# Designs tried in a protein design run: peptides against a protein of PDB entry 5A53. Part 27

Target 1, 230 residues: chain A of PDB entry 5A53
Amino acid sequence: LVENVKQALFIPGQSCNKNLHDIMVDLSALKKPDMKRFNRKNDIHPFEDMSPLEFFSEKNDCSLMVLMTSSKKRKNNMTFIRTFGYKIYDMIELMVADNFKLLSDFKKLTFTVGLKPMFTFQGAAFDTHPVYKQIKSLFLDFFRGESTDLQDVAGLQHVISMTIQGDFQDGEPLPNVLFRVYKLKSYKSDQGGKRLPRIELVEIGPRLDFKIGRIHTPSPDMVTEAHKKP

## One batch from the design tools (peptide)

Design b1_p17_1_s1 (made by RFdiffusion4, then SolubleMPNN; from b1_p17_1, 11 letters changed)
Fold by OpenDDE base, seed 5:
Structure b1_p17_1_s1 (fold): chain B 230 residues (1-230), chain A 17 residues (1-17)
Amino acid sequence: as target 1 above (230 residues)
Amino acid sequence: GVLVFTYNGKVYVLKVH
């Protein structure tokens, strides 16, 4: 089953600032060509009323949305929304820490648009904790692109790395998720021993540390429907 | 940091600079 590539819609909220706009531009560049951006600010409060997002999902045929808002309480907030059948499936607030780096902060490397990233997830909680499971699922859905069985090594250009920042116990605040993007450089090691391909990772940006905010989890019924393969 | 991944049955060690 060739799953159609999920399209993303980036929506500047009313409180979208220059930093968030720049972050939006850089993060959305990784989703090209499967990305749309609104040029106008929209007054959307997804945790109060989800209906405008469902409308935008349907109107733009986008199953992924990112709302860019900023307030004193939720600075540099990227609300990631997934829809199923143009209805809200899940939402998560990911606030970008002030130490972010844009693509312009890194060495410009030639990047081929549309290549599938490799994903790396560091932290056991990505497989055990409900919130981090949702984050893992979200980012896989967001950036995985077309499900082709042909993972040709030749098509491996970049790695998206997500790391849970430190250990935590139950009841503690959830650690940030460190989002990093690397370009793969393969070197043929002509060294006469066992030909281990030397692969170097070069960070290309953006660099984002995500603080976890509010979440909306799918209903059990929607989970069942979304996991039904056609 | 070091990222370890397996691809086509081969283990790759990535040094993150």
Scores: peptide ipSAE 0.021, ipTM 0.601, DockQ to the pose 0.050; fails the geometry check
Fold by OpenDDE base, seed 2:
Structure b1_p17_1_s1 (fold): chain B 230 residues (1-230), chain A 17 residues (1-17)
Amino acid sequence: as target 1 above (230 residues)
Amino acid sequence: GVLVFTYNGKVYVLKVH
């Protein structure tokens, strides 16, 4: 069963600034062609009223949404929303730290639109801790392209790396998630007549350090329904 | 599939979904 590629909608909130706009443009470029962006600011407060997001999900046929807002308390905030049947499934606030880098800060490399990224997750908590499990699930869903039978590693263009910044104990603030994007470069290595492909990773951006904010978890019923493969 | 890469002396395991 080839799952239909989930469409993403990027929404500038009323408090969206230039930095968030630039981040939105760069991050959404990784989701092309399965991405829409609003050009106008929308006054949406998802943790107060989710109804506008459900409306946008249905109207745009997007099961993924990203709301761009900024305040003194929640600077450079990207609220990632998933819907199921156009109803809110889960939400998470990921605030971009000020040390972010845009695509323009890296060497321009040719990028093929529509190729599925590979993922790397560094940190045991991605498999054990509820919040990091949600983040892992979210990013896998968000950037899950077409199920290509990737028989050819040569078709793999880029890697998304997510790293938990340091160790933490129960009751401590959750460490940031370091988002990095790399392009794969294949070099022909002539070692002893067997051409072993040498693969190198080159960072292409954007570079984002995510501080974790507020979370909305799905209801148990929605979890059950969302795991039912059609 | 799983791909193993080395970057800056660190081993990365890539899962191809």
Scores: peptide ipSAE 0.020, ipTM 0.561, DockQ to the pose 0.056
Fold by OpenDDE base, seed 4:
Structure b1_p17_1_s1 (fold): chain B 230 residues (1-230), chain A 17 residues (1-17)
Amino acid sequence: as target 1 above (230 residues)
Amino acid sequence: GVLVFTYNGKVYVLKVH
């Protein structure tokens, strides 16, 4: 079954600032052509009332949403939302640290729009810890393009790397997730008669360090319904 | 296939579908 590519909607909140707008533009560029952006600010508080997001999900036929807000408590906050049947499935706040880099901060490399990125996840917690499992699932869902054979060959050009920043124990604050985007360059190196492919990674941006905020997890019933879809 | 490479001292494992 060719899973329909999930469409993403980027929503500037009322407190969206220039930095968040620029981050939104750069991150959404990686989701082209499967993204929409609102130009208008919307006063949405998803942890208080989810109804506006469900309305936007249905109206725009988007199962992925990103709300851009900023406050003193939650600076540069990207709330990632997934819907199922236009109902909220899960939400997670990911706050961008001040050390972010935009695409303009990197060497301008031509990249093909619509390429499916390869993913790499660094940290055992991505497979074991519920929060990091949700993050992994979210980003895989977010940047999964069409599964076409042509896209798989073309998809060898970009790597999204997600790294948990250090080890942690139970009860400790959750380490940040380091989001990095690389262009993959394959060179045929003739070393000693063996053509070993030399792979070079070039960072292309954006560079985002995510601090984990509030989380909404799906009900057991919604998990069951979401897994019933083939 | 699985592509394993090192970049900036980190080991990357890419699943190539």
Scores: peptide ipSAE 0.021, ipTM 0.571, DockQ to the pose 0.052
Fold by OpenDDE base, seed 3:
Structure b1_p17_1_s1 (fold): chain B 230 residues (1-230), chain A 17 residues (1-17)
Amino acid sequence: as target 1 above (230 residues)
Amino acid sequence: GVLVFTYNGKVYVLKVH
């Protein structure tokens, strides 16, 4: 099954500020060419009424959406939404910590648009805990790009790294997720006559620390429908 | 730090500076 590349829609909410706008621009650049952005603010409250998002999903043919909002309770909030059949599948609030860095804070490196990123997930909870499983699934769906069978290793430019910030026990607040983007650099190492290719990672941004907020999980029926292979 | 990732069934270990 050649899964069609999921299209993303970035939506500034009514409370969207300059910082969120800048974050939106930089994060959406990683989703090019499979991305749309609204230029106007929209008054959307997805945990109160999901209907406007379902309408936008259908109208724009986007199965991924990101709503940018900010309040005293939920500062720098990115609500990630997935749809199935233009109906809400799942949602998660990820609040960006104030220590974020934009692409402009890093050395500009040329990258080819549309190359498939590699992923790395650090923390056992990404495979065991329901919330972190959803985050892992979301980011894999969001940035996977074209499923080309011919993944020439020569075309690998980017690594998306997600790390759970520390250990936690049941009943404790969920640790932040550290989002990092790296470019792979291959160096010919002439050490000792054997040309061992040395690969180095260079951070390219954006750098985002996500605090986990509210979550909407799919109904069992929607899970079943979404996993039906055509 | 060290990043570990799997790509095409191979495990890669990358040093992050």
Scores: peptide ipSAE 0.022, ipTM 0.628, DockQ to the pose 0.047

Design b1_p17_1_s2 (made by RFdiffusion4, then SolubleMPNN; from b1_p17_1, 12 letters changed)
Fold by OpenDDE base, seed 1:
Structure b1_p17_1_s2 (fold): chain B 230 residues (1-230), chain A 17 residues (1-17)
Amino acid sequence: as target 1 above (230 residues)
Amino acid sequence: KVLVFEKDGKLYVLKLK
């Protein structure tokens, strides 16, 4: 079974700046080799007209897209788009807070391209709240790909951690999602007989705090169609 | 099976045998 790994397309919008470009480069590096990037800016407004994104999805055979835009109202905005049959399934705006860290801000560690990360989600809302459920689904879909069998745990190099920043009540602004990437380091513990491999996690970046923006949810019909595919 | 948990801003990985 050829793992039908979902391809991602990163699109700089008209308002894409150097910071967004750098974030795009670093985040997309985690999706290699299953990633394409446009070099030219495209004037796309996904919440006004989705047709250009559907065209790019089909033309590039990418079911995942990330649009990089920035405005006064939506600074450092990464619009994550998923398509099904090259039609828009869902969209979510995730704005990167100014406290972001790039890969260059961390100790450079050798990593193997194409290894699937493990995920950890901190916050009950990832399983209960519709927006955080969508975020969880999106990031699992984006980086993990289709759930084939036994992840050879021996091949795991990376952990992606997503944390909801604090508690919230109904009607309150949704807390940010803290995105962190760690490399697994296995040390041979020589300490006394029980060679439990000591696993340490080292942050490798990027470090992104996502503020949640606008959301487009799939129609019930599209949900049904998307789940029918084996 | 591997369990990943966060404590005090640090992630821990437990390999369940």
Scores: peptide ipSAE 0.019, ipTM 0.521, DockQ to the pose 0.051
Fold by OpenDDE base, seed 3:
Structure b1_p17_1_s2 (fold): chain B 230 residues (1-230), chain A 17 residues (1-17)
Amino acid sequence: as target 1 above (230 residues)
Amino acid sequence: KVLVFEKDGKLYVLKLK
């Protein structure tokens, strides 16, 4: 079953500012061609009323949404939403720290649109802790792209790296997630006989440190339905 | 810093400069 590529909709909220707009543009560029952006601000409060997002999911045929909002309590907030059957499946608030870097802050490298990224997750909690498991699932789902049968190493140009910033104990605040994007650069080693290809990672941006906010977890019934392979 | 990632059941080690 070739799973159809999930389409993403980026929505500026009423409190969307220039920084969030720039972050939205850069992050959404990684989702091309499977991305739509609204040009107008929308007054949406997803943790109070989810109905507007369900309406947009259905109207735009998008199972992924990102709402851009900012307040004193939730600065530079990206709410990631997934839908199933145009109903809200899960939501998570990820607030971008002020130390972010845009694509313009990095050396411009040729980007091929539509290439499947590789993923790396650093931190045991991505496999054990429910919140970090949701984040891992979300980002894999969001950026997976087309399942091309091309196992060709040549098609893998990009690595998305997600790192939990430090260790934590039960009851402590959840550490930030460090989002990094790299391009793989292969060098032909001209040094004698043994052609060991040297692979280097070059950061291409954006660079985002995510603080975890509010979470909506799917109902057990929706989990069962979403895992039913047709 | 070293980055370890898995692809198709194979572990890859990348040295981050």
Scores: peptide ipSAE 0.019, ipTM 0.551, DockQ to the pose 0.045
Fold by OpenDDE base, seed 5:
Structure b1_p17_1_s2 (fold): chain B 230 residues (1-230), chain A 17 residues (1-17)
Amino acid sequence: as target 1 above (230 residues)
Amino acid sequence: KVLVFEKDGKLYVLKLK
């Protein structure tokens, strides 16, 4: 079964700066080989006009897009877009906090391109709150693709961890989502004749704290169509 | 299900049976 791996397109916006470019490069490296990057800046305002994104989705055959923009109000903004049938399904702004770390800030480890990550989500809101449910769905869709059966632990190279930064109540600002990437290291420990595989997680980057911005939610009809199994 | 826990600055992955 050829998994229909969703392709991602990374689009520098007109306001894309060096930091966002570096973040884009590092984040997109996790999506290799299933990613494209534009080299040119594009003047796209997705919450004003979505048509250019639909055009790019179709033209590049990418159902995932990330627009990199930065302004005083929305610094280091990564707008994540999903399409269905090359029409906008949903969008979410995730602004990278200034405390970000690039891959170069971590110990360089060997990485095999194309291995699917395991995900971990910390925070009950990922299952209950509409916004965090969308984030969970988005990142699963972005990096894992369609849920294949039990990933053979033998093929697990890395873990993506997403944590909601603290508790919140209704009416409070939504806490940041802490994005962390770890490499799985398996050690054969000979403890007492039972080879219990010890698994250590080593952070490899990038390290991103996402502040939640604007959201576009899909229409109920599009939700129904997108969940129809072919 | 997999449980990830941190101990002594190391993250461990427990496969829940």
Scores: peptide ipSAE 0.020, ipTM 0.542, DockQ to the pose 0.055
Fold by OpenDDE base, seed 4:
Structure b1_p17_1_s2 (fold): chain B 230 residues (1-230), chain A 17 residues (1-17)
Amino acid sequence: as target 1 above (230 residues)
Amino acid sequence: KVLVFEKDGKLYVLKLK
C-alpha cells in the first residue's frame, strides 16, 4: 500500500517572533518537499476557534499544520494540528525550551531532501500514556515520508530521536520530550576480518526540548473513521 | 530490527539480525 505523503503547513501566528521563525524554518526543512509555509502572520487561536485551521487545511490540501505563537504563559509554542477529511482530528501544544539549537549551531553536513527518517522513542510512556502515545503518533505521521516497501538500508540518512526527560508518576507534571536529529555515518570497521559496519550518529539539529501544553483529542467517531480508511 | 541506544551523549545503532 503506497500511503500518500501527508503535506504540512507552517503558520506564523500573530505573536510569532524571530526565534520561532528560525525554529519553524529549521524544523520544516526536515519535511521538505512536503511542506508549505505562510509568509504572513495569521491571528489564529485554535483552542477557541478551529474553523480557520480547517479552512487552511482544505485550501492548501494539508493534513498537518503547525501554528507558531509565543506569550508569557506559552513561550515558543508550536501547536501541532492534524486533520482528517479537512476536519480537526487532534491538536497538541509543544513549547520549545530556551536551550534550543538551530541547524546553524551544528556542523553543516550534506543532507538529501526527501529521504525517510528512522525513528527512535525512549521512554515506556510512549506506548502506554495517552499524551505520549499521541506525540509518538503525531511525529511518526508528520515525518514518516513516503511509504516504500524498499527499506534499502543504504537509503537511510537520518534518525529522529524522541526521549521523555525522566520518570514521572501519576499526578506529576509531564516531563519534556527531547527532540534530536542525527545523521547516520557508516564506517567500515575491520575488526578481526569481520567487516562489521559501524554506524555513528552525528547530531545535525535542530535540537528542541518540548514542554507539553494543551491537548485536543479526537472524538471517538473520528477515531473510528480514521481507522476505517486505509 | 534496529536498536538505537545513547551512551555518553552519542547514539549508537545496532542492527539486530
Scores: peptide ipSAE 0.021, ipTM 0.546, DockQ to the pose 0.049

Design b1_p17_1_s3 (made by RFdiffusion4, then SolubleMPNN; from b1_p17_1, 11 letters changed)
Fold by OpenDDE base, seed 2:
Structure b1_p17_1_s3 (fold): chain B 230 residues (1-230), chain A 17 residues (1-17)
Amino acid sequence: as target 1 above (230 residues)
Amino acid sequence: GYLVFEKDGKVYILKLK
């Protein structure tokens, strides 16, 4: 079964700054080789007109897009877009907090390109709250593609951790999502003739705290169509 | 499945049998 891995397109918006560019480079490195990046800034406002994104989706055969923009109101904004049949499925704004860390801020570790990360989600709202369910779905879709049954643990090098920052009640602002990336280190412990594998996680970056912004949810009809396996 | 937990700033992964 050839895994139909979803391709991602990273788009600098007109207001893309140096920090967003660096974040884009680091985050997109985790999506290699299934990633394209534009070098030119594009004046795209997805919540006003989605047509340019649909055009780029079709032209580049990318069902995943990330638009990098920044303004006073929406600083360090990463708009994550998914398409189905080159039409907008959903969108979410995730604004990166100023406390971000780049890959260069961590110890450089060699990794094999193209290995699928394992995910961990901390917070009950990832399974119950519509917005966090969308975030969970998005990131799983973005980095795993279609889940094959064989979690080949032997090929697992990276863990992506997503944590909801604290508890919240109805009507309160949605807590940030803490994005962390770890590399698995396996150590052979010789204890009493049984080799118990000791596994340690080492943070490798990037470190991103996402503030949730605007959301476009798919129509019920599009949800049904997207879940129909041919 | 895998259990991921953090202790003292270190993250651990446990393979669930």
Scores: peptide ipSAE 0.021, ipTM 0.545, DockQ to the pose 0.051
Fold by OpenDDE base, seed 3:
Structure b1_p17_1_s3 (fold): chain B 230 residues (1-230), chain A 17 residues (1-17)
Amino acid sequence: as target 1 above (230 residues)
Amino acid sequence: GYLVFEKDGKVYILKLK
């Protein structure tokens, strides 16, 4: 079964800096082999004109895009875009906080390319609040694709954890989303007779705290079309 | 800390180092 894995395109914007470039490289490594990166900066403003992104989606056959930009108001901004039929479905700005860690900040561990991650979501709002529901949907779609077939636990290499940073009430600013990546490490306990497999999580990076920015929500018509299974 | 997740109706608890 050829899993229709969604392809991702990473685009450095005109204001992309070294930090964003490094974050782009590290995050995109988790999407290999289903990832393309542009080497040149592109002057794209998706909340003003979406046409350039639709053009890139079609030209590169990518239904996922990430635009890397930075300004005083929106520092270290990763705009995640999904397309349907090469038209913009939804967009969300996720700004990376300054306390980020790169893969180089962690102990290098062996990683097999192309294995599906396991996901964990911490916070009730991921199932109830429209913004966090979109974030959950986006990241599941981004790293797993359309195939919901859970690989056997034996085939699990890594876990992506997303946590809402604290509780919030209506009308309050939305808490950050803490993005963490772990490798599963199994230990054979040699302690007497009962082999209880011990599983530990080792953080491998990148470590990203996302501040939520602007959002584009799909039209009701596009939602209906996207949920029509052929 | 601990990470708690559900898969196929089973709850898994993983110890974070």
Scores: peptide ipSAE 0.022, ipTM 0.556, DockQ to the pose 0.047
Fold by OpenDDE base, seed 1:
Structure b1_p17_1_s3 (fold): chain B 230 residues (1-230), chain A 17 residues (1-17)
Amino acid sequence: as target 1 above (230 residues)
Amino acid sequence: GYLVFEKDGKVYILKLK
């Protein structure tokens, strides 16, 4: 079974700045080799006109897109877009808070390109709340790709942790999602003849706190079609 | 159903009963 790994396209918007570019580079590094980046800024407004994104999806054969924009209202905004049949499936704005950390802020560790990360989700809302369900689905789709049953646990190098920052009620602002990336380090613990492999998690970055913005949800028809693909 | 809306850069969700 050829894993149909979804390709991602990173698009700098017209308002893309150095910080967003750096974030884009670091986040996209986790998607290598299944990632493309545009070098030129594109004036795209996905919530006004989605047609340019559908065009780019088809032209680049990418079912995942990330648009990098920044404004006073939506600073450090990463719009995550998924397509199905090169048509917009869903979109979500995730704004990176100013407290972000780049890969350069962490100890450089050698990592193998192309290894699938394990995911951990902290917060019940990831399974119950429609917005957080979409976020969970998106990030799993983005970095894990199609679930092959063969979790080669032996090849697991990275853990992506996503945490909902606090509790909330209906009508309240949605808490941020804390995005963290860890490398698994296996140490041979020579403790008392039982070589239990000690596994430690080391944060490698980037560190991103996502503020949730606008959302486009798929039509019921598109949901049905997307689930029909084996 | 759910209504998702933005106000002043904050996203709110309302469960439609």
Scores: peptide ipSAE 0.005, ipTM 0.374, DockQ to the pose 0.014
Fold by OpenDDE base, seed 5:
Structure b1_p17_1_s3 (fold): chain B 230 residues (1-230), chain A 17 residues (1-17)
Amino acid sequence: as target 1 above (230 residues)
Amino acid sequence: GYLVFEKDGKVYILKLK
């Protein structure tokens, strides 16, 4: 069964700066080979007019898009967009905090392109809170694609960890989501005659703390259609 | 589920049975 891997399109907005470009390059590297990047800046305002994104989705056959913009109010803003049938399904703004680290900030490790990451989500809200549920769904959809059977640990190369930064109550600002990427190192340790595979995680980057911005939620009808298995 | 923990500067992933 050829897994329908969703293709991602990375779009520099008009306000895209060097930092966002670097973040885009590093994050998109995790999506290789299933990504495209525009070289030209595009003046897109998705929360004002979504039609340009729908056009790009269709033209590039990408159901995932990431728009890179930066302003005083929304610094280092990555707008993640999903489409269904080339129509906007959902959108979420995730602003990268200034403490980000690029791949160049970590020890360079060999990486095999195209291996699916394992995800770990830390925080109960990923399963209960609508915004964090959307984030969870988005990132799973973005990097893993459709839920395949538990990948054999032997084939696991890297782990993406997403952590909600602290507890929160209703009415409080939504905590940041801490995005971390680790490479798995398997060591055969002979401890006591039982070869227990020891798996060590080494952070490889990028390191991104996401502040949650504006959200567009799908219509109930589109939710139903998108969950219909072909 | 998976448990991620750090020990001695190393991060470990345990599959929760």
Scores: peptide ipSAE 0.019, ipTM 0.547, DockQ to the pose 0.056

